# Ledger of designs, part 7: peptides against a protein of PDB entry 3OIQ

Target 1, 212 residues: chain A of PDB entry 3OIQ
Amino acid sequence: KNRIFVSSSKDFEGYPSKAIVPVQFVALLTSIHLTETKCLLGFSNFERRGDQSQEDQYLIKLKFKDRGSERLARITISLLCQYFDIELPDLDSDSGASPTVILRDIHLERLCFSSCKALYVSKHGNYTLFLEDIKPLDLVSVISTISTKSTNSSKHSSSELISECDLNNSLVDIFNNLIEMNRDEKNRFKFVKLIHYDIELKKFVQDQQKVL

## One batch from the design tools (peptide; aimed at target 1 K123 N126)

Design b1_p10_3_s3 (made by RFdiffusion4, then SolubleMPNN; from b1_p10_3, 3 letters changed)
Fold by OpenDDE base, seed 4:
Structure b1_p10_3_s3 (fold): chain B 212 residues (1-212), chain A 10 residues (1-10)
Amino acid sequence: as target 1 above (212 residues)
Amino acid sequence: EDDEYLYSKP
């Protein structure tokens, strides 16, 4: 079955009440919730949804049912945090207690672009998104991709027909939403408050602001 | 463990 690209978390409102659908989306990492019993990742495209929180528009569950799945979840969190330079409390504490990690509002300090593969699993209208795969995206690469409008017709093999156009459009939409949030005095998000705010990001934002 | 669904459709 072909994986469906999802541009909005509202798309799931139209999905079947009893299905398993492989999906993919791109979003910013907004939260990490690791406890003894569950692992959740929050993502957002920052689509305007009226007065609703723009955070955690995509809440994704990692399998956390046995020692193997728990270990995989912890490794996944560790690798993501290492990639994005997110400080975690030492997961290696010799105390046999599984460390609890609760991070929120990650996007206020770091733009953590992520390409996610997930399973939409529904029953009786209720659904869960289960993580299948995650690829962190480098911010410089994201900026370059948007700026060049490069339809990188990279001859990646025909089987995963995820349109590079859909990915690029979603990346543009995220940046446009962040620019709108940055212009809003009531919004906590500001580009100048990002830890990694540099001359390249500054220039890119200034150039995008002229088109909006 | 009840597979607690993260989302409920209205």
Scores: peptide ipSAE 0.448, ipTM 0.865, DockQ to the pose 0.723
OpenDDE base, seeds 1, 2, 3, 5: peptide ipSAE 0.446, 0.444, 0.447, 0.447; ipTM 0.867, 0.864, 0.867, 0.867

Design b1_p10_3_s4 (made by RFdiffusion4, then SolubleMPNN; from b1_p10_3 with E3D Q9K)
Fold by OpenDDE base, seed 4:
Structure b1_p10_3_s4 (fold): chain B 212 residues (1-212), chain A 10 residues (1-10)
Amino acid sequence: as target 1 above (212 residues)
Amino acid sequence: EDDEYLFSKP
């Protein structure tokens, strides 16, 4: 089955009302919601949708049906948070109560770029995105990828790979949206408030701001 | 709970 690259969460409005479609996208992790009964990850590219910035444009469900899927969801969250230096409470507390984790506005402190594979599952016009795979992206690698404009993508057209062009365009769009948010005095997002704000990110943002 | 759809199409 061909996996569809998704550049906007609006694309799902045009999708079939009864389908299972493999999709992939790149976005920032914005929220984590773990309870006893569900696990959700929120992602955004911060595409402007009128006067409201939607923080969770891509709300992704992890399977949470049985002890095996619950364990996989917890491990997935732990590994993501470890990769992005997000502090979590101990998820393995032997106290028999599943720890509840509710994190929001992650992008205000950390740029957590993530390449996601999901299943779009729809019925009667309603849909859910189920996580299939997630790859965290290193910010230095993201900055380097945007800056180098790789003219030498060997077209390894294996039908399962993200187009390097689609990935790069989405990463550029996210940064452009963040630059616009940073310029807006009403927006809470500011690059200088990121915990990992360094000289490299500062220089990259300053250089991108000259092109916009 | 697994049959709960997160989004409705407009």
Scores: peptide ipSAE 0.354, ipTM 0.847, DockQ to the pose 0.752
OpenDDE base, seeds 1, 2, 3, 5: peptide ipSAE 0.354, 0.351, 0.354, 0.352; ipTM 0.845, 0.843, 0.844, 0.848

Design b1_p10_4 (made by RFdiffusion4)
Pose (drawn by RFdiffusion4):
Structure b1_p10_4 (pose): chain A 183 residues (1-47, 54-90, 99-149, 165-212), chain P 10 residues (1-10)
Amino acid sequence: KNRIFVSSSKDFEGYPSKAIVPVQFVALLTSIHLTETKCLLGFSNFEQEDQYLIKLKFKDRGSERLARITISLLCQYFDIELPDPTVILRDIHLERLCFSSCKALYVSKHGNYTLFLEDIKPLDLVSVISTISTKCDLNNSLVDIFNNLIEMNRDEKNRFKFVKLIHYDIELKKFVQDQQKVL
Amino acid sequence: SHEFDDNIEL
């Protein structure tokens, strides 16, 4: 195939006014909006706000069920508590870091566009830390995301703090420290 | 310009 890797949402400015383009990006899961009619997953690389809004389209009940199971499994994988109806989660990153490799379809018309979900591969934080420490587009993105997360932690006004993560590991405390030295 | 539209069908 010819899936195009996007490093930023701004890349979508050069894309066709009407086309179907397979894309891929890396980001943190930041929000979920699940209704009976639609589901939107928000992701961000914090280059610091929501940036990618991925849609899971479904019309009938059969496809709704699949969408619900998909959200359930994604949340369970990240240890996100889910009440299972309109379901809303925001600023998930303030509580949990959820790196994800996502493949999507860019569909545009009249200059407007929507990113539809094709695949989502959650990335273990332990592997993310290891992948950065031992050591391409994926790695560049993981590094940039972590750097922005580091600057956000330094900023006193920003609500993002590593120590406030429900999963603040000793190893996470360690990687962050030894990561600032590079800065 | 380019904007997100929630009404686009796949």

Design b1_p10_4_s1 (made by RFdiffusion4, then SolubleMPNN; from b1_p10_4, 7 letters changed)
Fold by OpenDDE base, seed 5:
Structure b1_p10_4_s1 (fold): chain B 212 residues (1-212), chain A 10 residues (1-10)
Amino acid sequence: as target 1 above (212 residues)
Amino acid sequence: MKSYDESLEL
């Protein structure tokens, strides 16, 4: 089955009530929930959903059923946090106690752009998302991709039909939503509060703000 | 409206 690109977590409302559907989306990492019994990643594109929290629009489960899957989950979290420069406690503590990690509002300090492949799994009209793959995206690369309107169809082999357009549109939408949040005095999100707020990001935001 | 269900397993 072809993987479906998801531009909105609202798309799941129209999905089958009993299915497994491979999906892909791009979003910002908003939360990490690692306990002794589960691992969840929260993502958002910050689409306006009335008065609902814009966080965790995509809540993704990592498999956490046995020591092997738990180890893979911990490694995945460690690698993501290393990539995004998120400080974690040592997950490999020799004490046999698995450290609990609960991070929220990650987007207030760091823009952690991620391309996620997941399984949409539904039963009885409810759904969950299982992580299949995650690719962290470099912010400089995201900015460059949006800025260039990359007409460079790099001839990546025709087998992953996720159009470069869908990715780019989602990245633009995320930035537009962040710009709106930054303009809202009631919103906690401010670009100037990001730890990695630099001249490049500042310039990009200023240039995007002129188009909106 | 579809609800997220954390209890669902593969």
Scores: peptide ipSAE 0.704, ipTM 0.968, DockQ to the pose 0.840
OpenDDE base, seeds 1, 2, 3, 4: peptide ipSAE 0.702, 0.703, 0.703, 0.702; ipTM 0.968, 0.968, 0.968, 0.968

Design b1_p10_4_s2 (made by RFdiffusion4, then SolubleMPNN; from b1_p10_4, 6 letters changed)
Fold by OpenDDE base, seed 5:
Structure b1_p10_4_s2 (fold): chain B 212 residues (1-212), chain A 10 residues (1-10)
Amino acid sequence: as target 1 above (212 residues)
Amino acid sequence: MKSYDESIEL
């Protein structure tokens, strides 16, 4: 089955009530929930959903059923946090106690753009998302991709039908939503509060704000 | 409306 690109977590409302559907989306990492019994990643594109929290619009489970899957989950979290420069406690504590990590509002300090492949799994009209693959995206690369409107169809082999357009549109939408949040005095999100707020990001935001 | 259900297993 072809993987479906998801631009909105609202798309899941129209999905089958009993299915497994491979999906892909791009979003910001908003939360990490690692305990002794589960691992969840929260993502958001910050679509306006009335008065609902804009966080965790995509809640993704990592498999956490045995020591092998738990280890893979911890490695995945460690690698993501290393990539995004998120400080974690040592997950490999020799004490046999698995450290609990609960991070929220990650987007208030760091823009952690991620391309996620997941399985939408529905039972009885409800659903969950299982992580299949995650690719962290470099912010400079995201900014460059949006800025260039890359007409360079780099001839990446015709087997992943996720259009470069869908990715780019989702990245633009995320930035537009962040700009709106930044303009809202009631919103906690401010670009100037990002730890990695630099001249490049500042310029990009200022240029995008002129188009909106 | 579909709800997220953390209890769903693969």
Scores: peptide ipSAE 0.718, ipTM 0.970, DockQ to the pose 0.843
OpenDDE base, seeds 1, 2, 3, 4: peptide ipSAE 0.716, 0.717, 0.716, 0.716; ipTM 0.970, 0.970, 0.970, 0.970

Design b1_p10_4_s3 (made by RFdiffusion4, then SolubleMPNN; from b1_p10_4, 6 letters changed)
Fold by OpenDDE base, seed 2:
Order: sequence, then structure tokens, then C-alpha cells
Structure b1_p10_4_s3 (fold): chain B 212 residues (1-212), chain A 10 residues (1-10)
Amino acid sequence: as target 1 above (212 residues)
Amino acid sequence: SKSYDESLEL
């Protein structure tokens, strides 16, 4: 089955009420919820949804049913957090209790761009998302991709082609949404409060703000 | 409306 690129989490409203659909999207990591019984990742593109929270527009479950899946989930979280310089509490507690990690509003401190492959799973009109794959995206690479509008077809095999256009459009939309949030005095998001706010990001934001 | 259901399993 072809993987569907998802530009909006509203797309799921039109999806089948009983299906498994492979999907892909690009979004910012907004939350991590790791407990003894579950692992969830929250993502958002910060699409305006009226009065709805802009965080966790994509809630993705990691499989957490057995020691193997739990281990994979914990490793996935550790590697993701290591990549984004997210401080985790020590997951290796000698106490035998699996550490609980609850992080929210990650986007307020770090822009964690991620390309996610997931399974949309619906049984009774409701749905969930299961993680299949996650690729963290480097912010410099994201900025470069948007700035160059470069149709540099990375020679990935034709069957897994994210439309480079869909990826680029989603990245642009995310930045535009963040710029709007940054302009809103009521919004907690501010670029200058990002831990990694540097001259490059500053310049990029200033240049994007001229187009909006 | 479709809602997210965390209880759904594969």
C-alpha cells in the first residue's frame, strides 16, 4: 500500500472508520510520555484549529506490550532526545522501576523537526497512530531546504518518495505557523526563548517574516 | 467526528 503524506491532522477525519493506513508527516516534537505501561510521542505542525490546543496534533503510540517493544520504545526515546539535546532523567535507575518521562511543550525550548512514518489504525470510527519510523531532522538542514527550495531529488527509491514538494511545503507551513505564534502576544512560543536560538535561525526567521 | 483513541491496538 502506498504511504500517504499527511499535511494536516484534520485529514484523519476523512479516513476510513475501520482501516490500517500507512501515513507519513513532518512535524515538531511537542511531547514525550513514557511510563511503565505506555509510550506516546506528541507532534504538531501548529495548524490553527480554533480554540484547540496546538500541541499534540499527532499523538503517536510506540508499541509497548512486551519487553522487546518496551526496550525499543525506550531506546527510540533515548536516541531522539540525544539527537535533540533533550535532557532525560536517567532511564537506568538501579531501582528496577522504569523511569517515567513526561515532557510537554518541547517546542517552547527546542525545534525538534521530525519526519514520522506511522500507521493510522481505526476500528470503531476512532483512530490511533502507531510509530513505524522516525527520522529527526537537523534544523540547519531544514532551514537550508526551505531557503534553497532545492528540488535536489535525493536518489531514494521511487517507492518511498515523500514528494519533496510535500516535505518542503510542510516545513514552510510549520515555520509560518511558528512565526504567527511568535507574533501573537498571547502565545507562549517565542523564537528568542529557544535554547538553540542562534544567528542563523534569527536571520532565517527575519527573512521568512518578510514574506508573510 | 473522529476522535483519537489511545486504547486502540494493532
Scores: peptide ipSAE 0.712, ipTM 0.970, DockQ to the pose 0.842
OpenDDE base, seeds 1, 3, 4, 5: peptide ipSAE 0.711, 0.712, 0.711, 0.712; ipTM 0.970, 0.970, 0.970, 0.970

Design b1_p10_4_s4 (made by RFdiffusion4, then SolubleMPNN; from b1_p10_4, 6 letters changed)
Fold by OpenDDE base, seed 4:
Structure b1_p10_4_s4 (fold): chain B 212 residues (1-212), chain A 10 residues (1-10)
Amino acid sequence: as target 1 above (212 residues)
Amino acid sequence: MKKYDESIEL
């Protein structure tokens, strides 16, 4: 079955009430919740949903049922945090207490763009998302991709029919939403408060602000 | 409106 690209977490409202559907989306990492019993990743594209929290629009479960799946979840979190320069407590402590990690509002300090593959799983009209794969995206590469308007469908023959256009459109939408949040005095998000706020990001934001 | 349900297992 082909993987479906998801542009909005509202798309799940139209999905079957009892199904397993492979999906993919791009979003910012907003939260990490690792305990002794579960691992969750929160993501958002910051699509406006009235007065609802713009965080955790995509809440993704990692499998956490046995020692093997728990180890894979911990390694996944460690690698993501290493890539995004997120400080974590040592997850490999030989002290039999599994470290608890609860991070929220990650997007207020770091823009952690991620391409996620997940299983949409629905039962009785409710749903959850299970992580299948995650690819962190470099911010410079994201900015470059948006700026160049990649009309070059370079024929990278990967059998996943996810349009490069869908990815690029979602990246543009995320930046537009962040620009709107930055303009809102009530919103805590400000580009100048990002730890990695540099001249390149500043210039890109200033150029995008002229189009909106 | 579909609700997210963390209790759903695979």
Scores: peptide ipSAE 0.725, ipTM 0.971, DockQ to the pose 0.828
OpenDDE base, seeds 1, 2, 3, 5: peptide ipSAE 0.724, 0.724, 0.724, 0.724; ipTM 0.971, 0.971, 0.971, 0.971

Design b1_p10_5 (made by RFdiffusion4)
Pose (drawn by RFdiffusion4):
Structure b1_p10_5 (pose): chain A 183 residues (1-47, 54-90, 99-149, 165-212), chain P 10 residues (1-10)
Amino acid sequence: KNRIFVSSSKDFEGYPSKAIVPVQFVALLTSIHLTETKCLLGFSNFEQEDQYLIKLKFKDRGSERLARITISLLCQYFDIELPDPTVILRDIHLERLCFSSCKALYVSKHGNYTLFLEDIKPLDLVSVISTISTKCDLNNSLVDIFNNLIEMNRDEKNRFKFVKLIHYDIELKKFVQDQQKVL
Amino acid sequence: EHEFDDSLEL
């Protein structure tokens, strides 16, 4: 194929006014909006706000069930508590870090566009930390995301704090410290 | 300019 890797949502400015372009990006899961009619997943690399809004489209009940199972499994994988109806989650990153490698389909018309979900591969935080410590586009993105998360933690006014993560590991405390030295 | 549109279809 010819899937184009995007490093930022701003890249979508050079894309066609009407085209179907397979894309791929890496980001943190930040929000979920699940209704009976549609589902939107928000992701961000905190270059610090929501940036990617990925849509799971479904019309009939059969496809709705699949969308619900998909959200259920994604949330279970990240230890996110789900009440299973309109379902809304925001600023997930303030409580849990959920790195994700996502493949999507850019569909545009009249200059407007939508990113439709083709695949989502959750990335283990432990592997993310290891991948950064031992040591391309994926790694560049994982590094940039973690750096921005570091600067957000330094900023006193920003609500993001590692110590406030429900999964604040000793290893996470360690990687963050030894990561600031590089700065 | 490009904008997000929730109404688009595959």

Design b1_p10_5_s1 (made by RFdiffusion4, then SolubleMPNN; from b1_p10_5, 5 letters changed)
Fold by OpenDDE base, seed 3:
Structure b1_p10_5_s1 (fold): chain B 212 residues (1-212), chain A 10 residues (1-10)
Amino acid sequence: as target 1 above (212 residues)
Amino acid sequence: MKTYDESLEL
């Protein structure tokens, strides 16, 4: 199936008002909302949207209709949080009460780069996004990818020709947006406040700041 | 302007 790469959550303004469209994007994880009745993931590219909050530009629903889908959602959240070193309460409550997890502003402490496959679902001009697949991205790998200008077409199978250029451009755009946020004294985001802020990230940011 | 609708289902 042809999957559309989405560089901006504004692209959805041009999408059909009644459709199911497979999409893919790369973004930072900004929020997790797990309750007894729903599971949502928030993502952002931190694109300027006037005076609106730059968080949760992509709200992704996990299926949460039955015990099987609920279990899959909980496992997905656990695995993502394990990968990004996000502390969660034990999701296996011996008390029979499903634990509630509400995390916001994740990007203020951790850069959780994620490649997401989703279904854009629209009806009556409204839309939602359903998670199909998620791949967490390692920050060192992201920095390396941007730094090397890798035009090396990895021969990914002919069924999902997402241009490596589109992925790389979106990763660059995210970092540029984070650099702008870091320069803004009013913005809460600061690279030096990231728990994983190291010499490599510092050097990369300093080198990118010279190009902007 | 398209609105995000959390009530939409597959």
Scores: peptide ipSAE 0.711, ipTM 0.969, DockQ to the pose 0.841
OpenDDE base, seeds 1, 2, 4, 5: peptide ipSAE 0.710, 0.711, 0.710, 0.711; ipTM 0.969, 0.969, 0.969, 0.970

Design b1_p10_5_s2 (made by RFdiffusion4, then SolubleMPNN; from b1_p10_5, 5 letters changed)
Fold by OpenDDE base, seed 2:
Order: sequence, then structure tokens, then C-alpha cells
Structure b1_p10_5_s2 (fold): chain B 212 residues (1-212), chain A 10 residues (1-10)
Amino acid sequence: as target 1 above (212 residues)
Amino acid sequence: SKSYDESLEL
């Protein structure tokens, strides 16, 4: 089955009420919820949804049913957090209790761009998302991709082609949404409060703000 | 409306 690129989490409203659909999207990591019984990742593109929270527009479950899946989930979280310089509490507690990690509003401190492959799973009109794959995206690479509008077809095999256009459009939309949030005095998001706010990001934001 | 259901399993 072809993987569907998802530009909006509203797309799921039109999806089948009983299906498994492979999907892909690009979004910012907004939350991590790791407990003894579950692992969830929250993502958002910060699409305006009226009065709805802009965080966790994509809630993705990691499989957490057995020691193997739990281990994979914990490793996935550790590697993701290591990549984004997210401080985790020590997951290796000698106490035998699996550490609980609850992080929210990650986007307020770090822009964690991620390309996610997931399974949309619906049984009774409701749905969930299961993680299949996650690729963290480097912010410099994201900025470069948007700035160059470069149709540099990375020679990935034709069957897994994210439309480079869909990826680029989603990245642009995310930045535009963040710029709007940054302009809103009521919004907690501010670029200058990002831990990694540097001259490059500053310049990029200033240049994007001229187009909006 | 479709809602997210965390209880759904594969």
C-alpha cells in the first residue's frame, strides 16, 4: 500500500472508520510520555484549529506490550532526545522501576523537526497512530531546504518518495505557523526563548517574516 | 467526528 503524506491532522477525519493506513508527516516534537505501561510521542505542525490546543496534533503510540517493544520504545526515546539535546532523567535507575518521562511543550525550548512514518489504525470510527519510523531532522538542514527550495531529488527509491514538494511545503507551513505564534502576544512560543536560538535561525526567521 | 483513541491496538 502506498504511504500517504499527511499535511494536516484534520485529514484523519476523512479516513476510513475501520482501516490500517500507512501515513507519513513532518512535524515538531511537542511531547514525550513514557511510563511503565505506555509510550506516546506528541507532534504538531501548529495548524490553527480554533480554540484547540496546538500541541499534540499527532499523538503517536510506540508499541509497548512486551519487553522487546518496551526496550525499543525506550531506546527510540533515548536516541531522539540525544539527537535533540533533550535532557532525560536517567532511564537506568538501579531501582528496577522504569523511569517515567513526561515532557510537554518541547517546542517552547527546542525545534525538534521530525519526519514520522506511522500507521493510522481505526476500528470503531476512532483512530490511533502507531510509530513505524522516525527520522529527526537537523534544523540547519531544514532551514537550508526551505531557503534553497532545492528540488535536489535525493536518489531514494521511487517507492518511498515523500514528494519533496510535500516535505518542503510542510516545513514552510510549520515555520509560518511558528512565526504567527511568535507574533501573537498571547502565545507562549517565542523564537528568542529557544535554547538553540542562534544567528542563523534569527536571520532565517527575519527573512521568512518578510514574506508573510 | 473522529476522535483519537489511545486504547486502540494493532
Scores: peptide ipSAE 0.712, ipTM 0.970, DockQ to the pose 0.849
OpenDDE base, seeds 1, 3, 4, 5: peptide ipSAE 0.711, 0.712, 0.711, 0.712; ipTM 0.970, 0.970, 0.970, 0.970

Design b1_p10_5_s3 (made by RFdiffusion4, then SolubleMPNN; from b1_p10_5, 5 letters changed)
Fold by OpenDDE base, seed 5:
Structure b1_p10_5_s3 (fold): chain B 212 residues (1-212), chain A 10 residues (1-10)
Amino acid sequence: as target 1 above (212 residues)
Amino acid sequence: MKKYDESLEL
């Protein structure tokens, strides 16, 4: 079955009430919820949804049913946090107590762009998302991709074509939403408060603000 | 409106 690109978490409203659908999206990591019994990742594209929180528009479960899946979840969290320079407590503490990690509003300090593959799983009209794969995206690479409109499809093998257009459009939409949030005095998000706010990001934001 | 259900399993 072909994997469906998802541009909005509202798309799930039209999905089957009993299905397993492979999906993919790009979004910012907004939350991490790791406990003794579960692992959830929150993502958002910051699409406007009226007065609703723009955090956690995509809630993704990691499998957390046995020691093997728990270990894989913990390793996944560690690797993501290492990639994004997110400080975590030592998850490997010999003390036998699995550390609890609850991070929220990650996007206020770091833009953690992530390409996610997930399973949409629905029963009785409700749904959940299970993580299949996650690729962290480098912010410089994201900025470069948007800026160049690079139709340079590197000839990656034809079997999982993310529409390069769909990816690029979603990345642009995310930045546009962040620019709108940055312009809103009531919104907590400000580019200048990002830990990694540099000259390149500043220039990119200033150039995008002129087009909007 | 579809609800997210954290209890759903594969």
Scores: peptide ipSAE 0.714, ipTM 0.970, DockQ to the pose 0.846
OpenDDE base, seeds 1, 2, 3, 4: peptide ipSAE 0.713, 0.714, 0.714, 0.714; ipTM 0.970, 0.970, 0.970, 0.970

Design b1_p10_6 (made by RFdiffusion4)
Pose (drawn by RFdiffusion4):
Structure b1_p10_6 (pose): chain A 183 residues (1-47, 54-90, 99-149, 165-212), chain P 10 residues (1-10)
Amino acid sequence: KNRIFVSSSKDFEGYPSKAIVPVQFVALLTSIHLTETKCLLGFSNFEQEDQYLIKLKFKDRGSERLARITISLLCQYFDIELPDPTVILRDIHLERLCFSSCKALYVSKHGNYTLFLEDIKPLDLVSVISTISTKCDLNNSLVDIFNNLIEMNRDEKNRFKFVKLIHYDIELKKFVQDQQKVL
Amino acid sequence: EHEFDDSIEI
């Protein structure tokens, strides 16, 4: 194939006014909006706000069930509590860090566009930390995301704090410290 | 300019 890697949502400015382009990006899961009619997953690399809004489209009940199971499994994988109806989650990153490698389909018309979900591969935080410490586009993105998350933690006014993560590991405390020295 | 549109179909 010819899947195009995107490093930023701003890349979508050079894309066709009407085309179907397979894309791929890496980001943190930040929000979920699940209704009976549609589902939107928000992701961000904090270059610090929501940036990627991925849509799971479904019309009938059969496809709705699949969308619900998909959200259920994704949330369970990240240890996100889910009440299972309109379901809304925001600023998930303030509580949990959820790195994800996502493949999507860019569909545009009249200059407007939507990113439809093709695949989502959750990335274990432990592997993310290891991948950064031992040591391309994926790694560049993981590094940039973690750096921005570091600057957000330094900023006193920003609500993001590592110590406030429900999964604040001793190893996470360690990686963050030894990561600031590089700065 | 480009904008997100939730109404687009595949």

Design b1_p10_6_s1 (made by RFdiffusion4, then SolubleMPNN; from b1_p10_6, 7 letters changed; failed a check: a repeat of another design)
Amino acid sequence: SKSYDESLEL

Design b1_p10_6_s2 (made by RFdiffusion4, then SolubleMPNN; from b1_p10_6, 6 letters changed)
Fold by OpenDDE base, seed 4:
Structure b1_p10_6_s2 (fold): chain B 212 residues (1-212), chain A 10 residues (1-10)
Amino acid sequence: as target 1 above (212 residues)
Amino acid sequence: MKEYDESLEL
């Protein structure tokens, strides 16, 4: 079955009430919740949903049922945090207490763009998302991709029919939403408060602000 | 509206 690209977490409203559907989306990492019993990743594209929290629009479960899946979840979190320069407590402590990690509001300090593959799983009209794969995206590469308007469908023959256009459109939408949040005095998000705020990001934001 | 259910298992 082909994987479906998801542009909005509202798309799940139209999905079957009892299904397993492979999906993919791009979003910012907003939260990490690792305990002794579960591992969750929160993501958002910051699509406006009235007065609801713009965080955790995509809440993704990692499998956490046995020692093997728990180890894979911990490795996944460690690698993501290493890539995004997120400080974590040592997850490999030989002290039999599994470290608890609860991070929220990650997007206020770091823009952690991620391409996620997940299983949409529904029963009785309710749904959850299970992580299948995650690819962190470099911010410079994201900015470059948006700026160049990659009309080059470079024929990378990967059998996953996810349009390069869908990815690029979602990246543009995320930046537009962040620009709107930055303009809102009530919103805590400000580009100048990002730890990695540099001249390149500043210039890109200033150029995008002229189009909106 | 569909609700997110954290209790759902695969």
Scores: peptide ipSAE 0.713, ipTM 0.970, DockQ to the pose 0.805
OpenDDE base, seeds 1, 2, 3, 5: peptide ipSAE 0.713, 0.713, 0.713, 0.713; ipTM 0.970, 0.970, 0.970, 0.970

Design b1_p10_6_s3 (made by RFdiffusion4, then SolubleMPNN; from b1_p10_6, 7 letters changed; failed a check: a repeat of another design)
Amino acid sequence: MKKYDESLEL

Design b1_p10_7 (made by RFdiffusion4)
Pose (drawn by RFdiffusion4):
Structure b1_p10_7 (pose): chain A 183 residues (1-47, 54-90, 99-149, 165-212), chain P 10 residues (1-10)
Amino acid sequence: KNRIFVSSSKDFEGYPSKAIVPVQFVALLTSIHLTETKCLLGFSNFEQEDQYLIKLKFKDRGSERLARITISLLCQYFDIELPDPTVILRDIHLERLCFSSCKALYVSKHGNYTLFLEDIKPLDLVSVISTISTKCDLNNSLVDIFNNLIEMNRDEKNRFKFVKLIHYDIELKKFVQDQQKVL
Amino acid sequence: SPEFDDSLEL
């Protein structure tokens, strides 16, 4: 194929006014909006706000069930508590870090566009830390995302704090410290 | 400039 890797949402400015372009990006899951009619997943690389809004489209009940199971499994994988109806989660990153490699389909018309979900591969935080410590587009993005998360933690006014993560590991405390030295 | 549109179809 010819899937185009995007490093930022701003890349979508050079894309056609009407085309179907397979894309891929890496980001943190930040929000879920699940209704009976549609589902939107928000991701961000904190270059610090929501940036990617990925849509799971479904019309009938059969496809709705699949969308619900998909959200259920994604939340379970990240240890996100899910009440299972309109379901809304925000600023998930303030409580849990959820790196994800996502493949999507850029669909545009009249200059407007939507990113539809093709695949989502959750990335284990332990592997993310290891991948950064031992040591391309994926790695560049994982590094940039973690650097921004570091600067957000330094900023006193920003609500993001590692110590406030429900999963604040000793190893996470360690990687963050040894990561600031590089700065 | 391009914008997000929730109404688009595959």

Design b1_p10_7_s1 (made by RFdiffusion4, then SolubleMPNN; from b1_p10_7, 5 letters changed; failed a check: a repeat of another design)
Amino acid sequence: MKKYDESLEL

